Peptides against a protein of PDB entry 5EIB. Designs and how they scored, part 52

Target 1, 366 residues: chain A of PDB entry 5EIB
Amino acid sequence: VDLEPGTMDSVRSGPFGQIFRPDNFVFGQSGAGNNWAKGHYTEGAELVDSVLDVVRKESESCDCLQGFQLTHSLGGGTGSGMGTLLISKIREEYPDRIMNTFSVMPSPKVSDTVVEPYNATLSVHQLVENTDETYCIDNEALYDICFRTLKLTTPTYGDLNHLVSATMSGVTTCLRFPGQLNADLRKLAVNMVPFPRLHFFMPGFAPLTSRGSQQYRALTVPELTQQMFDSKNMMAACDPRHGRYLTVAAIFRGRMSMKEVDEQMLNVQNKNSSYFVEWIPNNVKTAVCDIPPRGLKMSATFIGNSTAIQELFKRISEQFTAMFRRKAFLHWYTGEGMDEMEFTEAESNMNDLVSEYQQYQDATAD
Target 2, 366 residues: chain A of PDB entry 5EIB as posed
Amino acid sequence: VDLEPGTMDSVRSGPFGQIFRPDNFVFGQSGAGNNWAKGHYTEGAELVDSVLDVVRKESESCDCLQGFQLTHSLGGGTGSGMGTLLISKIREEYPDRIMNTFSVMPSPKVSDTVVEPYNATLSVHQLVENTDETYSIDNEALYDICFRTLKLTTPTYGDLNHLVSATMSGVTTCLRFPGQLNADLRKLAVNMVPFPRLHFFMPGFAPLTSRGSQQYRALTVPELTQQMFDSKNMMAACDPRHGRYLTVAAIFRGRMSMKEVDEQMLNVQNKNSSYFVEWIPNNVKTAVCDIPPRGLKMSATFIGNSTAIQELFKRISEQFTAMFRRKAFLHWYTGEGMDEMEFTEAESNMNDLVSEYQQYQDATAD

## One batch from the design tools (peptide; made by RFdiffusion4, then SolubleMPNN)

Design b1_p11_5_s3 (from b1_p11_5, 5 letters changed)
Fold by OpenDDE base, seed 5:
Parts: C-alpha cells; structure tokens; sequence
Structure b1_p11_5_s3 (fold): chain B 366 residues (1-366), chain A 11 residues (1-11)
C-alpha cells in the first residue's frame, strides 16, 4: 500500500515483486507530502476502503487468522497517517485479532523532513491505543549501527533496510517455523507484554559485523549472546542500562547446543541482573531454531520490552514540543481538517506512556 | 569494505 504509484512499481519490478498478488497493490496518485493529516484524513481516507477490501479478502482466505503485521515509517505521511488509519480500521473490524507493527522511528540523522516529530507523535498516540505489539525500529539506531559497528562512512536507506529485514526475519522466526517459543502472535504478546500499553519492543540482531572483520569473526553462542545484549546492537536508540527489562525474548537460529544457549542466557541475565525488574519472574524466554538465516551459520535476535524505550519517546517529545510551541508548520495539518487539540492529546498520551515506563522502572517487589 | 550486509536473505 502507498499513496504514491512509484513505490509500488519499484516493489513489483523488484526481484520478489511477483510474490504479491497484482490486485493486492493498492496505491494513490497524490502522495501524503510527509503530512500525517493527508495520510489519515484526506488522501489516505480516500484509499483506505480499497485496502480494507483486500484485507477482508485475504483474511477470509486464511485457515487460521492470528492477526496483522504492518510495516510502516512514522516520519512520512503515508506510513504514519495512512498506516495508523489502517490500524484503527482493522482494529474496529477485527478487535479479537493481534495487531503487530514494525514501526520505523524518524531521526534527523537520516532525514531532513522537519515535520517528522509531528508525524511520529501523532502515530505513537495511535499505536499506544490500537496495537498489541510494536517493534520500534529507530533510524537513529540503524544509522549509528551502520556508521559505528558496520563502518559505513555514508549509510544509505539500502543499508538501513537491510538491518530492518534481518531484524524482521529474526523476530518472525518463531511464527514461520514449527515447534518454537512464541509460535503465534498472541503467545508473543502474552510473554512480552505484561501491561497492555507497554507493548513497544527494542529489537536487536547478532551478528553485526563489518565486512572487513567478517573473515576474522568466529560465530559462537557466547559471542552472539554478548552482542545481542550490547546496547550498540539495539535497533532502538535507547541504552538498556538506563532502564529495566520487563520482558526479554531471545531467538537463536542455526545448529547449536541448546544447553550452551541456556548456559549463556543464564550467564548474561546474572551479569545484567540490575537491568531486569525483580518482580516479574521468568521474564526471559529463549528459542532455538535449527534453520539459520540465509548466508549465516547462526544468528540471535533480541526482543526487549525495556523501560529504557522512554529515551526514544522523550527524544521525539522534545523535538515535537520545540516545534509545537512555535506552531511551526501546524497550518499544513489543520488545513487537512485536524484540530490543535489532537496534537496536545497525542503529546499528552506519549508523555503518559513515558511516565508509565518510569513508574515500572522504579517499582520494587512488595 | 562495505559492512557485512547481513545476507540479503529474501524474507
């Protein structure tokens, strides 16, 4: 789905474009112009029914519908505005199904789009209410991984999207292969989301290796485990050491000893015990899938529900507040039918979410 | 040298 035809043509002409049904390419002509309100109330609202018709048709063809997975950006108007409209409409029609998102957070290191803090804040407000599980894929973190860890001098969207694809492949491993932990979206939610509003995940992937260092790197379970818990491997620009893990899932892929995985996972928890809440028992879950990612012998994917995710929301809130106090570009949104109240409600709800994460960070066992 | 792009595994 896109409000621009050129994106769909690029997907269709791509090496895997034929995997999608031609009739499932729903697109507009005008685009959202990086405006959430165009995505949500105007251009996106004209297209949403045609998307819902496709969603219904595909849902009816499912033997067992678990839920939905949306991949979108929160900085752009289509992914943010139309994406959150689509989430709302799907939630209204399928209230008993899991809504899962891969939400790409904006960064000024990656994009010069000045209105991204508005689009992100308005989107986060919708995601708090209408999703069950949200993977926070932060362009800030992806850029920093590409630059610092991968040693790219000039990271491209192709380099960022490559990290996104690896992470998405990792977190969906248990859904795609039988006999794993979190084998369905609802089990994932039950294990990862102890409090309904606190459903924003910090994903991570290992191995992350520069091409210059690949030939010198052994891939071992200890190294995967250590790298997976390193703050530099988080796909969200938050330091887990500034918060506490509510829940963790670790997904190992490849032929390895389950015993060695369990030993290393216990060791990393014990070393990092101060960064876990003590009042959620058995809050770390581990899965081992014998099928490695293509081109790797083994990998590990991390899913963290951490109170440190508030650093991401604080960053967005600070940027939002600095613009909104000046009413900068606000007329682009109000001209599409939005009220200024929707901005203040979205800011308030995101600040409430930050306060909730802080409350649970500071909580002790009674 | 460009990083190890994680394998372009087709998803």
Amino acid sequence: as target 1 above (366 residues)
Amino acid sequence: PAPARTSRAPL
Scores: peptide ipSAE 0.006, ipTM 0.391, DockQ to the pose 0.012
Fold by OpenDDE base, seed 3:
Structure b1_p11_5_s3 (fold): chain B 366 residues (1-366), chain A 11 residues (1-11)
Amino acid sequence: as target 1 above (366 residues)
Amino acid sequence: PAPARTSRAPL
């Protein structure tokens, strides 16, 4: 789905363009112009019914519909505005199904789009209410991984999207291969989401290795485990050491010793025990899939629900507040039929979410 | 700048 045809043409011309059904390409002509209100109330609202018709048709073809997965950006008008409109409409029609998102957070290191903090804040407000699971994929963290870890001097959207694709492949491993922990979206939510609003995840992928170091790095269970729990490996720009893990899932892939995985996962929990809440028993889940990802002998994918995710929301809120205090660019949103109160409600709900994460961070066992 | 090709990030 896009409000611009050019993105669809890029997907069609891509190496996998033929795997998508032609009728499932729903697109507009005008674009959202990086405006959430165009995505949500005007251009996106004109297209949403055509998307819902496709969603219904694909849902009716499912033997057992678990839920929906949306991949979108929160900085752009289509992914943010139309994406959250679509989430709302799907939630209304399928209230008993899991809503899962891969939400790409904007960063000034990656995009010069001045209004991204508005689009992100308005989107987070919708995601808090209308999703069950949200993977926070932060372009800031992706850029920093590409630059610092992968030693890419000029990270491209290609390099960032490669990290995203590896992560998405990792977190969906249990859904795609039978006999795994979290084999359905609902079991994942039950294991990862202790409180309904606290459903924002820090993803990570290992191994991440620079081309120059690839020949010297052994792929071992200890190295994968150590890298997954490294703050520099988080695909959300927050430091887990500034918060506490509510829940963690680790998905190992490839031929490895389950005993060695369990030993390393126990060791990393014990080493980092101060960074876990003590009042959620058995809050770390581990899965092992014998099938490695393409081109690797083994990998591990991390999913963290941590109170440190508030650092990401604080960053967006600070950027939002800096513009909103000046009423900068608001006329582009209000001109599409949006009320100024929706900005203040979205800011408030995001600040309430930050306060809720902080409350559970500071909570002790009674 | 147009997003250059997904250089295979060395995973």
Scores: peptide ipSAE 0.008, ipTM 0.504, DockQ to the pose 0.016
Fold by OpenDDE base, seed 2:
Structure b1_p11_5_s3 (fold): chain B 366 residues (1-366), chain A 11 residues (1-11)
Amino acid sequence: as target 1 above (366 residues)
Amino acid sequence: PAPARTSRAPL
């Protein structure tokens, strides 16, 4: 789905463009112009029914529909505005199905689009209410990983999207292979989401290795475990040492000892016990899949529900507030039928979410 | 002027 035809042509001409049905390419002509309101109320609203018709058709073809996975950006008008409109409409029609998102958070390091804080804040408001699981993929963190860890002097969208694809492959491992922990979206939600609003995950991937260092690096369970819990490997720009883990899932892939995985996962929990809440028992889940990712002998994927994710929302809120106090560009949104109240409600709900994460960070076992 | 479209240029 896109509000521009050129994105669809790029997908269709790509190495895997033929895996999608031609009828499942739904696109507009004008685009959203990085305006959430165009995505949500005008250009996106004109296209949404055509997308829902495709969603219905594909849903009816499923033997067992678990839910939906949306991949979108929160900085752009289509991914943010039309993406959240689709989430709302799908939730209305399928209230008993899991809504899962891969939500790309904007960063000034990656994009010069001035209105991204508005689009992100308006999107986060919708995600708080209408999703069950959201992977926070932060362009800030992806850029820092590419530059600092991968030693890329000038990261590209291709380099960022490589990390995103590795992460998406990792977190979906349990859904794609039999006999795994979190074998369905609902079991993942039950294990990862102790409180319904606190469904924002920090993903991480290991190994992250620069091209020059690949030949010298062993891939061991201890190294994967250590890297997976390193703040530098988090794909959300927050330090887990500034918060507490509510829940964690670790997905190991490749031929390895389950005993060694369990020992290393116990060791990392014990070493980092101060960074876990003590009042959620058995809050770390581990899966091992014998099938490695393409091009690696083994990998580990991290999913963290941490109160440190509030750092990401605070960053967006600070940027939002600095613009909204000046009413900067606001007429571009109100001209598409938005009220200024929708901005204030979205800011309030995101600040409430930050306060909820802080409350559970400071909570002690009675 | 509308918000500048995100440059599709490589970073």
Scores: peptide ipSAE 0.038, ipTM 0.570, DockQ to the pose 0.029; fails the geometry check
Fold by OpenDDE base, seed 4:
Structure b1_p11_5_s3 (fold): chain B 366 residues (1-366), chain A 11 residues (1-11)
Amino acid sequence: as target 1 above (366 residues)
Amino acid sequence: PAPARTSRAPL
């Protein structure tokens, strides 16, 4: 789905364009112009019914519909505005199904779009209420990984999207290969989401290795485990050491000793015990899939539900507040039928989410 | 330049 035709033509003409049904390409002509309101109330609202018709058709073809997976950006107008409209409409029609998202958080290091903090704040407000599981894929963190870890002098969207694709492949491993932990979206939610609003995940991937270092790096279970829990490997721009893990899932892929995985996972928990909540027993889950990702002998994918994710929301809120206090660019949103109250409600709900994460960070077993 | 590799994996 897009509000522009050119992205759909690029997907259709791409190496994998033939895996998608032609009738499942739903697109507009005008685009959202990086405006959430165009995505949500105007251009996106004109297209949403045509998308819902496709969603219904594909849902009816499923023997057992688990839920929905949306991949979208929160900085743009289409992914943010139309994406959250779609989530709302799908949630209304399928209230018993899991809503899972891969939500790309904006960063000024990656995009010059000044209004991204508005689009992101308005989107997070919708995601708090209407999703069950949200993978926070932060362009800030992706850029920093590309620059610092991968040693790219000028990270591109192609370089960032490579990290996104590796993460998406990692977290979906349990859904794609039988006999794994979290083999369905609902089991993932039950294991990862202790409180309904606290469903924002910090993903991570290992191995992350620069081209120059690839020949010298071993691929071992200890190195994967150590890298997976390193703050520099987090694809959300927060430090897990500034918060506490509510829940963790680790997904190992490749031929390895399950005993060695269990030993390393126990060691990393014990070494980092101060960074876990004490009142959620057995809050780390591990899966091992014998099938490695393409071109790797082994990998590990991390999913963390951490109170440190509040650092990401604080960053967006600070950027939002700095513009909103000046009423900068608001006329582009109000001109599409939005009220300034919707901005204030979205800011408030994001600040409430931050406060809720802080409450559970400070909570003891007593 | 060829895209960054997260690892030894091909794109």
Scores: peptide ipSAE 0.013, ipTM 0.534, DockQ to the pose 0.012

Design b1_p11_5_s4 (from b1_p11_5, 6 letters changed)
Fold by OpenDDE base, seed 2:
Structure b1_p11_5_s4 (fold): chain B 366 residues (1-366), chain A 11 residues (1-11)
Amino acid sequence: as target 1 above (366 residues)
Amino acid sequence: AAPPRRSLAPL
């Protein structure tokens, strides 16, 4: 789905364009112009029914529909505005299905789109209410990984999208291969989300590899475990040491000893015990899939529900507040039918979410 | 005019 035809033509002509049905390419002509309100109330609202017709048709063809996976950007107009409109409409029609998102967070290091803090704040408000699981993929963290860890002097969208694809492949491993822990979206939500509003995940991947890097490094289970818990391997720009893990899932891939994995996972948890909440028993889950990712003998994918994710929301809130106090660019949103109240409600709900994460960080066992 | 995008260099 896109509001611009050129992005859809790029996907269709791409290496995997033939895996999608031609009728499942739904697109507009005018684009959202990086405006959430165009995505949500005008250009996106004209296209949403034609997307819902495709969603219904594909849902009816499923033997067992678990839920939906949306991949979108929160900095743009289409991914943010139309993406959150689609989430709302799908949630209204399928209230018993899991809504899972891969939400790309904006960063000034990657984009100069001045209105990204508005689009992100308005999107986070919708994601708090209408999603069950949200993987926070932060363009700031992706850029920092490419520059600092991968030693790329000029990171490209291809390098960032390679990290996104590795992360998405890792977190979906249990859904794609039989006999795994968290084999369905609902079981993942039950294990990862102790409180309904606190469903924002910090994903991480080891080993970190750039697109076109042919260097296979043999990693051991101890090295994978240590890298997976390193803040430099997190796809969200938060330090886990500034918060506490509510829940963790670790997904190992490749031929390895389950015993060695369990020993290393226990060792890393014991070494980092101060960074876990003490009042959630058995809050670390581990899976091992014998099938490695393409081009690697082994990998580990991390999913953290951490109170440190508040650092990401604080960064967006600070940028939002600095623009909104000046009423900067508000006429672009109000001219598409938005009220200034929708901005203040979205800011309030994101600040409440930050306060909830802080409350559970400071909570002790009774 | 759309808000200024820094295009990351096209692929």
Scores: peptide ipSAE 0.034, ipTM 0.593, DockQ to the pose 0.024
Fold by OpenDDE base, seed 5:
Formats: structure tokens, C-alpha cells, sequence
Structure b1_p11_5_s4 (fold): chain B 366 residues (1-366), chain A 11 residues (1-11)
């Protein structure tokens, strides 16, 4: 789905474009122009019914529909505005199904789109209410990984999207291979989301290795475990050491000892015990899939529900507030039928979410 | 008008 035809043509002409049914390419002509309101109330609203017809048809073709997975950007008008409209409409029609998202958070290091803080804040407001689980994939973190860890002097969208694809492949491993922990979206939500609003995950991936260092790197279970808990391997720009883990899932892939995985996972929890909440028992879950990712002998994928995710929301809120106080560009949103109140409500709900994460960070066992 | 994207030069 896109509001621009050129994106769909690029997907269709791509190496894997033939995996998707031609009729499942729903697209507009005008685009959202990086405006959430165009995505949500105008251009996106004209297209949403045609998307819902495809969603219904594919849902009816499922033997066992678990839920939906949306991949979108919160900085752009289509991914943010139309993506959140689509989430709302699917949630209205399928209230008993899991809504999962891969939400790409905007960063000024990656994009010069001045209105990204508005699009992100308006999107987060919708995601708080209408998703059951959201993987926060932060372009800030992806850029920093590409530059600092991968030693890419000029990170490209191709380099960022490679990290996104590796992360998405990692977190969906348990859904795609039988006999794993979190084998369905609902079990993932039950294990990862102790409080309904606190469903924003920091994903992480190991191994992250620069091209020049790949030949010298051993891949061991201890190294994967250590790197998976390293803040530098997080795909969200927050430091886990500034918060507490509510829940964790670790997904190992490749031929390895389950015993060694369990020993290393216990060791990393014990070393990082101060960064876990004490009042959620057995809050770390581990899975091992014998099938490695393509081109690697082994990998580990991290899913953290951490109160440190508030750093990401605070960054967006600070940028939002600095623009909104000046009424900068508001006429582009209000001209598409939005009220200024929707901005204030979205800011409030995101600040409430930050306050909730802080409350659970500071909570002690009685 | 759309917010100014810097045209990332085509790859």
C-alpha cells in the first residue's frame, strides 16, 4: 500500500515483487506530501476502503487468522497517517485479532523532513490505543549502528533497511518455524506486554559486524548473548541501563546447545539484574530455532519491553513541543480538516505513556 | 506544498 505509484512499481519490479498478488498492490496518485493529515483524513481516507477490501479477501483466505502486521514509517505522511488510519479501521473490524506493527521512528540524522515530530506524535497517539505490540525501529539507532558499528561512512536507506529486514526476520522467527516460544502473536503479547499501553518494544540484533571485521569474528553463544544485551545493538535509541526491563524475549537461530544458551541467558540476567524489574517473575523468555538466517551460522534477536523506551518518546515530544509552541506548519494539517486539539491530545497521551513507563521503572515490590 | 524533503540524490 502506498499513496505514490512509484513505490509499488519499485516493489513489483524488484527481485521478490512476484511474491505479492498484483491485485494486492493498492496505491494512490497524489501522495501524502509528508503530512499525517493527508494520510489520515484526505488522500489516505479515499484509498482506505480499497485496502480494507484486500485485507478482507486475504483474511477470508486464512485457515487461522492470528492478526495483522503493519510495517510503516512514522515520519512520512503515508506510513504515519494512512498507516494509523488502516490500523484503526482493521481494529474496528477485527477487534479480537492481534495488531502488530514495525514502526520506523524518525530521526533528524536520517531525514530533513521538518514535520516528522508531528507525524510521529500523531502516530504514537494512535499506536498507544490501537496496537497490541509495536516494534520501535528508530532511524537514530539504525544510523548510529551503521556509522559506529558497521563503519559505514555514509549510511544509505539500503543499509538501514537491511538492519530492519534482519530484525523483522529475527522477531518473526517463532511465528514462521514450528515448536518455538511465542509461536503465535497472542502468546507473544501475553509474554511481552504486562500492561496493555506498555506494548512498545526495543528490538536488537546480533551479530552486527562491519564488512572488514566479518572474517575475524567468531560467532559463539556467549558473544551473541553479550552483544544482544549491548545498548549499541538496540534498534531503538534508548539505553537499557537508564531504565528497567519489564519483559525480554531472546530468539537464537542456528545449530547451538540449548544448555549453553540457557547458561548464557542466566549469566547475562544475573550481570544485568539491576536493569530488570524485580516484581515480574520469569520475565525473560528464550527460544532456539535450529534454522539460521541466510548467510549466517547463528544469530540472536532481542525483544525488550523496557522503561528506557521513554527516552525515544521524550526525544520526539521535545521536538514536537518546540514546533507546536511556534505553531510551525500547523496550517498544513488544519487545512486537511484537523483541529489543533488533536495535536494537544496526542502530545498529552504520549507524555502520559512516558509517565507510565517512569512509574513502573520506579515501582518496587511491596 | 509538501514539506521540503532534501532530495536524497538518486542512488
Amino acid sequence: as target 1 above (366 residues)
Amino acid sequence: AAPPRRSLAPL
Scores: peptide ipSAE 0.038, ipTM 0.602, DockQ to the pose 0.024
Fold by OpenDDE base, seed 1:
Structure b1_p11_5_s4 (fold): chain B 366 residues (1-366), chain A 11 residues (1-11)
Amino acid sequence: as target 1 above (366 residues)
Amino acid sequence: AAPPRRSLAPL
């Protein structure tokens, strides 16, 4: 789905374009022009019914519909505005199904779009209410991984998208291979989301190794475990040491000892015990899938629900507030039918979410 | 009109 045809033509002409049904390419002509309100109330609202008709048709063909997965950006207009409109409409029609998102958070280091703080804040407000699980993927964290860890001098969107694809493949492993922990989206939500609003995850992937170092690095369970818990490998721009893990899932892939995985997972929890809440018992879950990723002998994928994710929301809120106090560019949103109150409500709900994460960070066992 | 882009160096 896109409000521009060029993105769909790129997917269709790509190496995997033939995997998708031609009728499932739904697209507009005008684009959202990086405006959330165009995505949500005008250009996106004209296209939403055509997308819902495809969603219904594909849902009716499912023997066992678990839920929906949306991949979108929060800085743009289509992914943010139309993406959140689709989430709302799908939630209204399928209230008993899981809504899962891969949400690309905007960063001023990688994007020129001045209004991204508005698009992100308006999107986060919708995601708090209408999703069950949201993987927070920050372009800043992806850039820093490419530059610092992968030793890429000039990271490209191709390099960032490679990290996203590896992570998406990792977190969906349990859904795609039988006999795993979190084998359905609902079990993942039950294990990862102790409080309904606190469903924003920091993902991570291991191994992350520069091309020059790949030849010399043995991939071991201890190294995967250590790298997966390193703050430098988080795909959200927050430090887990500034917060506490509510829940963690680790998905190992490849032929390895389950005993060695359990020993290393216990060791990393014990070493980092101050960064876990003590009042959620058995809050770390581990899965091992014998099937490695293509081109790797083994990998580990991390999913963290941590109160440190508030650093990401605080950064967006600070940028939002600095623009909104000046009423900068508001006429572009109000001209598409938005009220100024929707900005204030979205800012309030995101600040409430930050306060909720802080409350559970400071909570102790009685 | 599209929102003003910052003149950041292209990735």
Scores: peptide ipSAE 0.043, ipTM 0.616, DockQ to the pose 0.027
Fold by OpenDDE base, seed 4:
Structure b1_p11_5_s4 (fold): chain B 366 residues (1-366), chain A 11 residues (1-11)
Amino acid sequence: as target 1 above (366 residues)
Amino acid sequence: AAPPRRSLAPL
């Protein structure tokens, strides 16, 4: 789905374009122009019914519909505005199905779009209410990984999207291969989401290795485990050491010893025990899939529900507040039928979410 | 019109 035809033509002409049904390419002509309100109330609202018709048709063709997975950007107009409209409409029609998202968080290091803090805040407000699980894929973190860890002097969207694709492949491993932990979206939500609003995940991937060091790096279970818990490998720009893990899932891929995985996972928990909540027993889950990712002997994918994710929301809120206090560019949103109240409600709900994460960070076992 | 870009170095 896109509000512009060119993205769909690029996907269709791409090396995997034939895996998608032609009738499942739903697209507009005008685009959202990086405006959430165009995505949500105007251009996106004109296209949403045609998308819902495809969603219904594909849902009816499923023997057992678990839920929906949306991949979208929160900085743009289409992914943010139309993506959250689609989530709302799908939630209304399928209230018993899991809503999962891969939500790309905006960063001023990666995009020059001035209004991204508005689009992100308005999107997070919708995601808090209408999703069951959201992978926070932060362009700030992706850029920092590309620059610092991968040693890319000028990270591109291609380099960032490579990390996104590796992460998405990692977190979906349990859904694609039988006999794994979290083999369905509902089991993932039950294991990862102890409180309904606190469903924002910090993803991570290992190995992250620069092209120049690939030949010198052994891939071992200890190195994967250590890298997976390193703050520098988080795909969300927050430090887990500034918060507490509510829940963790680790997905190992490749031929390795389950015993060695369990020993390393126990060791990393014991070393980092101060960064876990003490009142959620058995809050770390581990899966091992014998099938490695393409081009690697082994990998590990991390999913963390951490109160440190509030650093990401605080960053967006600070950027939002700095623009909104000046009423900067508001006329582009209000001109598409939005009220200024929707901005204040979205800011309030994101600040409430930050306060909820802080409350559970400071909570002790009585 | 699209929202203005910051004059940060384009990707």
Scores: peptide ipSAE 0.047, ipTM 0.625, DockQ to the pose 0.028

